# Designs tried in a protein design run: peptides against a protein of PDB entry 7RZF. Part 120

Target 1, 358 residues: chain A of PDB entry 7RZF
Amino acid sequence: PFQEEHLKQLYKIVPIKDIRNLYVTFPIPDLQKYYKSNPGHYLGHLIGHEGPGSLLSELKSKGWVNTLVGGQKEGARGFMFFIINVDLTEEGLLHVEDIILHMFQYIQKLRAEGPQEWVFQECKDLNAVAFRFKDKERPRGYTSKIAGILHYYPLEEVLTAEYLLEEFRPDLIEMVLDKLRPENVRVAIVSKSFEGKTDRTEEWYGTQYKQEAIPDEVIKKWQNADLNGKFKLPTKNEFIPTNFEILPLEKEATPYPALIKDTAMSKLWFKQDDKFFLPKACLNFEFFSPFAYVDPLHCNMAYLYLELLKDSLNEYAYAAELAGLSYDLQNTIYGMYLSVKGYNDKQPILLKKIIEKM
Target 2, 358 residues: chain A of PDB entry 7RZF as posed
Amino acid sequence: PFQEEHLKQLYKIVPIKDIRNLYVTFPIPDLQKYYKSNPGHYLGHLIGHEGPGSLLSELKSKGWVNTLVGGQKEGARGFMFFIINVDLTEEGLLHVEDIILHMFQYIQKLRAEGPQEWVFQELKDLNAVAFRFKDKERPRGYTSKIAGILHYYPLEEVLTAEYLLEEFRPDLIEMVLDKLRPENVRVAIVSKSFEGKTDRTEEWYGTQYKQEAIPDEVIKKWQNADLNGKFKLPTKNEFIPTNFEILPLEKEATPYPALIKDTAMSKLWFKQDDKFFLPKANLNFEFFSPFAYVDPLHSNMAYLYLELLKDSLNEYAYAAELAGLSYDLQNTIYGMYLSVKGYNDKQPILLKKIIEKM

## One batch from the design tools (peptide; made by RFdiffusion4, then SolubleMPNN)

Design b2_p16_1_s1 (from b2_p16_1, 6 letters changed)
Fold by OpenDDE base, seed 1:
Structure b2_p16_1_s1 (fold): chain B 358 residues (1-358), chain A 16 residues (1-16)
Amino acid sequence: as target 1 above (358 residues)
Amino acid sequence: SLTPFEKVREKRLKKL
């Protein structure tokens, strides 16, 4: 465990690659014994969320951050880390203190709302889906992984322990959240802008860095992080599949798509899956418009329309992706292409959302 | 103690 001397530290690190990253790290207790409740996953899900009212949404709106990852990471024996990692813009590199303030404002929002059983249930359901439909891993990688995790889980649970949540433990969520404080922070900023400004070299890789204490005034600023009204808990994910029924193969099932509807305004082709037997579908729509490519103006308007449509769908994109749904929108020389892929159960909901924005 | 440096090389911070 880090001693007090290792807390409230800032590391300025020179990368080999041209990258700008911020790592905000908190030492936390070893949570391995709590795998059935996985409070670190609950917090990672919320802090790493990309929907409206999320930490990332606010930091993107300011032009400071491109991507955010939150979650637990193994440390040494007997402790872990909770890490919030962001990819910084050039502007974001100048606003690191304010970025971290927003992190603590979001954490304060989580404290104010308290642990939510419905959020735990969504994590449970998402993990159950991911487990049930997990792609076949390479045997060598899978066996090595299982051998590694056998040290942490009972043999009977080793296959499921990483995925199946069983127990809602608000006490453990609060316990971990209580470790996410400014007095317990370690900050690392990675940027080439620190070249020639470092005084230390890391022993293993020769990485140049500078270590500084974070000023007490900055720590106090973060400790006094108020509730920011822009931060909200995510809404319920309406795209999580619940029906996994596989329909029987029709006797007349063709190896190729069959034309099942032919009208003046539409043709519909259908092929039942005869190979994979998964509760998944691919919906593909080709829209034809005589105006899509008539002249450069109409072409540019069609491109602008799709970019605006994609932007208007961003609120659903992340929730759909978490639930194993995806969509694609493309301009074609004849009009527009839409594809919706993933679990079939909630595809109609996503398709409806797309159509309502069109 | 995991140095901040070991984190920089890990491409895959798995989003939890």
Scores: peptide ipSAE 0.011, ipTM 0.537, DockQ to the pose 0.081; fails the geometry check
Fold by OpenDDE base, seed 3:
Structure b2_p16_1_s1 (fold): chain B 358 residues (1-358), chain A 16 residues (1-16)
Amino acid sequence: as target 1 above (358 residues)
Amino acid sequence: SLTPFEKVREKRLKKL
C-alpha cells in the first residue's frame, strides 16, 4: 500500500508522443476475492458512463475532455488501483484542478445516491451477453490466460469468473467508494508542454517527469466537493437484449437478398442469416431525395441536418453500444444512409428513437 | 524502485 508520503502527489510527465492525458489514481484493497460482486466494475461502469448527466458528458460540455475511462487495475500483491483516465484538450490541460473537482463531485453524487441494485443487474446482464456471445479466442492465448487465472478462481468458475456477476454487495461498493477520496489521490498529467520543465528522469525508459505535492488548499477544495446538479445517474438501458431466439432458416431462403416488398415509395430486400446463426440483424436504409445534392446549399443543409441528428442521438449512442447495438448515419449523393446493427431484440427501440429525432 | 503505479503508467506510456 502507498504510505501517506506517496499520496496527494502530482506528476507532470513528458510523453514521447503528442498526447495529453490525466490519470487520477486511488489505491484500493485487493478486490480479486470479490469477483462475484465486482464492486470495481460497478463503479467503473458509472464513473466511465458516457450518457446524459455522466462525468464525461459534463467534462465534454466544458471542452476539457475528449474521452474518459474509469475502472480498477491490478497493482502489486495485496492492493489494486482505481483509475480515472481522461484524454485532455488543450483547454482541459489548463483546468486539471477543476476536472478533478468534477470527478469528486460525481463520486459524491454516487455516495449520495448509494448503491443501486438495478445498475448492478444491468452490469450482470451486459456481462452475461458478452460472455454468451464472446468471440472464439486463439487456443494458445486462451490456454495461457486460463492458466494465469487458475491462481485466482476455483477450477469450475475459471471460464465464467471474469464475466458472470452473481452477488449484489452494496457494502463492497461503499467500501471502494470510500477509498475514492482526495486524501488518497495520485495525479499524473501527461503532456509535451512539460518539456524542459522536469527535474527527474525515470530509470527504466528515461521518461522525464516532475513530482510535486498537491497543495493542501487544492486537496481541501476537492474534499469539499458539493453535489453538482448536472450529475445524474444513468437511466435504465432500454437496449439490453433479453430475447436471443434464432428464427429457423426458411425453406425457400435465398443465398442473396430477395425483394420482399415493392411499393411506389419503398423497396425492401431481405436475406436470412444462413452462416452465423446469431440473434443479430443488419438494417440498412437508403433514403432518396432529389434535393439532397441539387446544389451546394442543399448539400450543406443535408450535411448540417445529419450532424444535428447525430448530436441529438448521442444520448442513446452509448447505451446502445453497451448493449451491442450500433447505428451509422451518412450523407449520400442521393440523400441519406442509415444503418442499425447488432442484437435484433432491441433494434426496433433504437430505430424508433432515430425516427423520432428525424 | 518505481512504484507499481509508475510501472503501470510506463506500460501505458509505451503503448501510447
Scores: peptide ipSAE 0.006, ipTM 0.485, DockQ to the pose 0.048
Fold by OpenDDE base, seed 5:
Structure b2_p16_1_s1 (fold): chain B 358 residues (1-358), chain A 16 residues (1-16)
Amino acid sequence: as target 1 above (358 residues)
Amino acid sequence: SLTPFEKVREKRLKKL
């Protein structure tokens, strides 16, 4: 475990590539024995969330961060890390202290709301779906992976332990949250802007860096992180599939899409899956408008309309992605193309949301 | 000693 002298440290690191990254790292206990509850995954799900009221949403709105990843990482034997990693903009590189303040404000929000069983249930359901419909791995890679994890899990659970959540443990969530404090922080900033400003070299890779103690004033500022009213827990993910029934193959199933509806305003083609046997569908819609490409003005208006529509749908995009749903919207010379793909159960919900924004 | 400097390989930290 890190001693107190290794905490409250700032590392300024010179990368080989032109990248700007911030790593906010907390030492945590070894959680391996708690794989059935996986409190680090619960916290990673919330801290790494991309929906409205998320940490990433606010940091993006400031123009400081492009991407965010949160979660647990293996350490040495007997301890782990919880890491929040962000990709920094040029402006974000100037606001690292404020970015970390926002991280602690979000963590404070999680403490104030307390552990939510419904969020755990969503994580459980998402992981169960991911396990059930996991792609086939290459046998050699899979066997090597299983051999590696046999040291951590009972033999009977080794296939499921990484995916199947079983126990809601609010006490363990709180225990991990109690380690996510400014007094336990290690900060690393990665930027070429530190070139020629370093005094140390890393032994293994020759990475140039500077180590500094974080000032007590800055630590106190982060310790006094208040509740930011912009931060909210995510809403329930309405796109999580619950029905996985596969309909029997029709006796007259065609190898190609069959025209099943023909009207003055619409044609519908259908092809049943005869290969994959997954509870998934692809819905494709072509909308035709004689005005979409009639002149440059209408073409530009149609483009702007779709960009506005895409922007208005961003609130659902992340929740849909987590649930294994995706959509695509494109301008065509004839009008607009819409595609909805993924698990079929909640596709009508996503499609309704899209139509309501149109 | 945990080397603080894993090569910033763009290992996509899988969203855990």
Scores: peptide ipSAE 0.012, ipTM 0.521, DockQ to the pose 0.077
Fold by OpenDDE base, seed 2:
Parts: sequence; C-alpha cells; structure tokens
Structure b2_p16_1_s1 (fold): chain B 358 residues (1-358), chain A 16 residues (1-16)
Amino acid sequence: as target 1 above (358 residues)
Amino acid sequence: SLTPFEKVREKRLKKL
C-alpha cells in the first residue's frame, strides 16, 4: 500500500504523443473478494456518467474536458486504485485545480445522496445484457483470459464473475467513497507543455516527469468542496431492454425488404432477420420535404433544425448507448434521414422521444 | 514500491 509520503502528490509528465490527460488516483482496498457487489463499478458508473447533471457534462460545458473515464484498477496484491481520467482541452490544462474541485463536489453529491439500489439494479441489468449478448472472443484470447481469472474466482463462477452482480452492498460503496478524499489523492498531468520543466526520468520507459507535493491550501480547498447544485444523479435508464424474445421466421419471409404499407404519405418496407437471430432491429426513416433543398436559405434552415434537434436529444444519447441503442440523424437533399438501431424492446421509447423533439 | 508509471496496461478502463 502507498504510505502517506506517496499521497497528495502531483506528477507532471511529458508524453511522446501530443496528448493532454489528467489522472486523479485514489488508493483503495482490494475489492476482489467483493466482485458480487462490485462497489467500484457502481461508483465508476456514476462518476463516469455522461448524462445531464454528470461530472463530464459540467466539465464539457466549461470547455475544459472532452472525455471522462472513472473506475477501479488493479494494483499490487492487497490494494487497488480508483482512477478518474479526463482528456483535457488546452483551456482545461489551465484549470486542473478547478476540475479536481468539481470531481470532489460530485463525490460529495454521491455521499449526500447515499447508495441507490436502483442504480445498482441498472448496473446489474446492463452487465447481464452485456454477458448474454457478448460477442464470440477468439479462442486463444478467451482461454488465456479465463486462465488468468481462475486465480481470482471459483471455477463455477469464472465465466460470470466479471459481469453478474448479485449483492447490493451500500456499506462497501460508502467505504470506497470514504477513500475518495483529497488527503488520499495522487494527481498526474500529462502534457507536452512540461517539456524542459522536468527533473526526473522514469526508470522503465525513460518518461520525463516532475514530482511535487500538492500545496496544503489546495488540499484544503478540495476538502471544503461543497455541494454543487449542477450535479445530479442520473435519471433511470428507460432504454434498458427487458424483453429478449426472438420471433420465429415467418413462412413468407423474403430475403429482401418487402413493401408492407403503401399510402400517399408513407411507404414501409420490412425484412425479418434471417441471419443473426438477435433481439435487435434497425429502423430507418427517410423524410421528404420539397422545401429542404429549394434554395441556400432553406438548406441552411434544415441544417440548423437538425443541429438543434441533435442537441435536444443529447440528454438521451448516453443512456441509449449504455442500453445498446443508437440513433443517427442526417440531412439529405430530399429532407432528413433518421435511423434507430439496437435492442428492439425499447426502440419505441427512443423513437417517441425523437418524434416529440421534432 | 509501485511507481506511478507501472504500465497502465491499456486495460480499457472498462467504461464501467
């Protein structure tokens, strides 16, 4: 385990690639024995969330961060890390202290709300879906992976242990949250802007870096992180599939799309899946408007409309993605194209939301 | 002593 001397440290690292990254790392206990509850997954799901009121949403709104990843990482035997990693903008590189303040404000929000069983249930359901519909891995890679995880899990659980959540353990969630404190932080900033400002070289890779103690005033600022009213828990993910029924092939199933509706206002083609036999569908809509491409003004209005529509749908995009749903919206010379893809069960919900925003 | 530079094996931090 890291001693106190290894805590409250800042590392300024020079990358080979032109990248700007922030790593906020917390040493945590070894959670391997708690794989059935996986409190680190629960916290990673919330801290790494991309929806409204998320940490990423606020940091993106400020133009400081492009992407965020949260989660647990294996350490040495007997300890792990919880890591929050962000891709920094040029502006974000100037606001690292404030970014980390926002991280602690979000963590404080999680403490104030306490562990939520419904969030655990969503994680459980999402992982169960991911397990059930997992793509076939290459046999060699799969065997090597299984051999590696046999050291951690009983033989009977080795196939499921990484996916299936079984136990809601609020006590373990709180225990991990108690380790996510400023006094327990290790910060690494990766940027070429530190070139020529380093005094150490890493032994294994020759990476140039500078190590500094984080000032006590900065630690205290982070310790005094109040609740930020912009941070909210996510809403329930209504897109998580629950019905996985695969309909039998119809006797009259055609190898090509058949016209099943023909009206003055709409044509509908349908093709049943005859290959994959997954509880998935692809809905494709082409909208025709005689005004969409009449002149440059109408073309620009149609473009602006679609950009506004996309922006208005951003609140659903992440939740849909997590649930294995996607949508696409494109301008065409004839009007607009919409596609909705993924698990069929909740596609009507996503489609309804799209139509309500149109 | 695990250096801060121990290979972040690109274990894709599973988007948890």
Scores: peptide ipSAE 0.013, ipTM 0.518, DockQ to the pose 0.074

Design b2_p16_1_s2 (from b2_p16_1 with E7K Q9R E14K I16L)
Fold by OpenDDE base, seed 1:
Structure b2_p16_1_s2 (fold): chain B 358 residues (1-358), chain A 16 residues (1-16)
Amino acid sequence: as target 1 above (358 residues)
Amino acid sequence: SLTPFEKVREKREKEL
């Protein structure tokens, strides 16, 4: 465990690459024994959420952060870290204290709301989906990972332990959340702007850095983080698949797409999967408009329309991605192209959301 | 779909 001397520290690190990163790190207990409840995953899911009312959404709205990741990381024997990592903009590099304040405001929101069983259930369902289909999608990454996991889980549970949540433990969620405090923080800022301002060199890689104590006034500012009304818990993810039924191959299944509907306004082609046997589908829509490419003005309007449409769909994009759904929207010389891919069960819901925004 | 955790790993693998 880090002694008090290692807490409330700021590290200014010079990277080799031109990167700007912030790492906010909290020492936490070893959570490995709690793998059935995985409280660190619950908190990582919420803190790392990208939807409306998330920490990332607010930090992006200010132009300070591009990406955010939150979660537990293995430490040395007997402890772990919870890390919030953000990719900083040039402006964000100047507002690190305020970024961290927003992190603590979000954490305070999580304390005020308390542990949510429905959020745990969504994590459980998402992990169950990921587990069920992992081996079918990417065999190469699986073997090396199992070998590492065998050290941490009983042989009978090794296959499932990383993915199957079984126990909702609000007490453990609160316990981990109680470690996410300013008095327990280690901050690392990675930027080339610290070149020539460092006084230490790391032993293993020769990385130049400066270590400073975080001022008590700054710690107090973070300790007094109020509830920010912009932060909200995610809404329920409506895109999580529940039906994984694979329809039987039709006797007349064609090796190529068959035209199943031909009208003056639409043609529909269909191909049943005869190879993968996954509960997945690809929906592709090509829209034709005589106005799409008639002149430069219409081209620019069609482009702007799709950019606005994409922006209006951002509220669903992350939830869909988590649930194994994706969409793509492209301008074409004839109009526009839409694709929806992933698990077939909730594709109609995503498609409806897209159409409602069009 | 990469979990928030797997997104860290892919970023690290690209940073290595």
Scores: peptide ipSAE 0.014, ipTM 0.529, DockQ to the pose 0.179
Fold by OpenDDE base, seed 3:
Structure b2_p16_1_s2 (fold): chain B 358 residues (1-358), chain A 16 residues (1-16)
Amino acid sequence: as target 1 above (358 residues)
Amino acid sequence: SLTPFEKVREKREKEL
């Protein structure tokens, strides 16, 4: 629905709050009928990925971006938008053209690699987990949501249509990816730095903005986005749970943690879940060292060690989080604390990765 | 989808 006149536009917008955001928006066809394949979710998963070789990882490494969100959003009737939204640093605000170049380099990498069925399968599995363990919505809110969804989906599918991926459609992924081009872009920059530099006011909220055409030379730079060797597809997410078996409650299960192992170097306490009956566990490790807080030097070394350990584990943090796993590492006056939480199935894998980095 | 203006507003409303 956007005519050529509405494309290749830059909007400089003054916020009320002190925020710095970049919105890179592409008009795309209405994908609602393709909910079983959801090509916009596939692309949003990759573009919004936070692992090594991701768009966000590279933009963070440059100090330009804090957060990134990619995905489809509903439009008016008959079209949608694909939006890449980033939170800008002060430095990133000066490098918006280069940030967008990196976005197009990543998109070009996705074109070069083509649609990956294994990535679709991971999205499918993640959505299945999210659906299976979805929290109970409030009946009123849920009813209103379902009533809205009934306009788009068959009655038998309305409960699952938002979550269940069924069909790998590489053709639709390529079709959407073909709309993610510089000639089809709308850019909005939100920053207080544009205060007093605007010439228009939005009618509904009085938001001050300036509209500019993106120079043809800039569009051409983005059109000529080469493959950047820093960008890689994510590796397979090894943390996605597949076993959801709940172990039966032991006959002698105590309401409090019981000491199940006592050695010269370790004590192990265990409590079985007697309330929630979820395929989840909380592993908590307290490490004791007489040297951790003996003096300021050792204290600072222990702090630095933990920061380096956290940094070395950052490659797994996002993949674990997507799979419903989390870890926490903290300095204590006695040493360090490690917590691993979430679905129990892949906790040993995450724990092993942590221990291998220690 | 929210216009850039509506997105700015939505962020404002979520932070209130």
Scores: peptide ipSAE 0.019, ipTM 0.509, DockQ to the pose 0.062; fails the geometry check
Fold by OpenDDE base, seed 4:
Structure b2_p16_1_s2 (fold): chain B 358 residues (1-358), chain A 16 residues (1-16)
Amino acid sequence: as target 1 above (358 residues)
Amino acid sequence: SLTPFEKVREKREKEL
């Protein structure tokens, strides 16, 4: 376990590549024995969320962060780390203290709301989907992975332990959340801007770094993180598939798309999957407008319309992605193209959301 | 203890 002297430390690290990253790290207890409840995954899901009211959404809105990952990582024997990792913009590199303040504001929001069983259930359902449709790994890689896992899990659970959530443990969520405090923080900033400003070299890779104590004033600012009204728990993910039924191949199924509807205003082509047998569909819509490409003004208006439409759909993008759904919107010379792909069960919900924004 | 250095390495390995 880290001693108190190893906490409240800032590391300024020089990368080889031109990257800007912030790592906010908290030592936490070893959670391996709690794999059935996986409280670190619950917190990682929320802290790493990309939807409206998320930490990332706020940090992106300020132009400080591009990406955010939250989660637990293995440590040394008897402890783990909870890590919040962000990709910093050039501006974000100047606002690291404020970024971390926002992290603690979000964590404070999680404390105020308390553990949510519905969020756990979503994590459970998402993991079940991921497990069910896990691609067959290459035998060599799979064997090596299993051999590693056998040290940690009963043989009977080795195949499922990484994915199956069984127990909602709000007490464990609160326990981990209680470790996510400024007094327990280790910060690492990775940037080339620290070149020539370091005083230490890492022994294994020769990485140049500087270690500094985080000022008590800064720690106190983070300890006094208020509830930021911009932070909200995510809404329920409506896109999580629950029906995985594979429809039988139709007797008249053709190897090519068949025209199943032909009207003056619409043509519908359909091809049933005869190869993969997955509960997935690809819906492609081509919208034709005689005005879409009539002149440069209409082209620009169509472009702007699509950009606005995409922006209006951002609220669903992450939830859809988590649920194994995707959409694509493109301008065409004839109008607009829409594609909805992924698990077929909730595609109508996503499609409806898209149409409502159009 | 996962050093910040190991994290930088892991990210580099995912980018390759």
Scores: peptide ipSAE 0.023, ipTM 0.519, DockQ to the pose 0.062
Fold by OpenDDE base, seed 5:
Structure b2_p16_1_s2 (fold): chain B 358 residues (1-358), chain A 16 residues (1-16)
Amino acid sequence: as target 1 above (358 residues)
Amino acid sequence: SLTPFEKVREKREKEL
């Protein structure tokens, strides 16, 4: 474990590439023995969430951050790290202290709400889906991976241990959350703006850096992080599939889409999957409007309409993606194209949300 | 220990 002298440190690092990154790192206990509850995954799911009221949503709204990743990572023997990593904008590079304050405000929100069993259940369900429908790995790579993890898991669990959550352990979630404190922080800022301002060189790769103690006043500011009313827990993900039934292949299944409905206002083609046998569907909609491209004004209006529609759907995009659903909206010369893809079970819910925003 | 330097390396490797 890091000694106190290694905590509350700021590293200013010069990259080779033109990148701006912030790493906020917390030493945590070794959680390997708790793989069945995986409290670091629970916290990573919430801290790394991209929906409304998330840490990322707020930091994006400020123009400070583009992307955020939160989670546990292996360390040396006997300890791990919890890391929050963000991609910084140029403006965000000037607001690192405030970004970290927002991180601690979100962490404080998680403390105030306490561990949520429903969130754990969603993580469990998502992992179960991911395990069930994971792509087939190459046999050699898979065998090597399994051999590597045999050191960490019982033989009977080796195939599932990375995916299947079994135990809700609020005590372990709280234990990890108690390590996510300003007094336990290590901060690294990666930017070319530190070129010529460094005094140390890393031994292995020659990376130039400066190490500084974080001022006690800054640590105290982060320790006094209040509840920010903009932060909210995610809503329940309504897109998580629960039905994975595959319908039998129809006797008259055609190798091409068959016209199954023909009306004055709509045509519907259907093709059953005869190859993949997955509980997935692709819904494709083409909307025709005689006004879509009649003149430049209507063309621009149709474009603006879709941009506004896409923006209005952003609240669902991340939840849908987590659940293995996606949508696409495009302008066409005849009007609009909509596609909905992924697990078929909750596609009607996503489609309804799209239609309600149209 | 995950050093900030290892993270910089990992990003460099992913971008190559």
Scores: peptide ipSAE 0.022, ipTM 0.529, DockQ to the pose 0.059

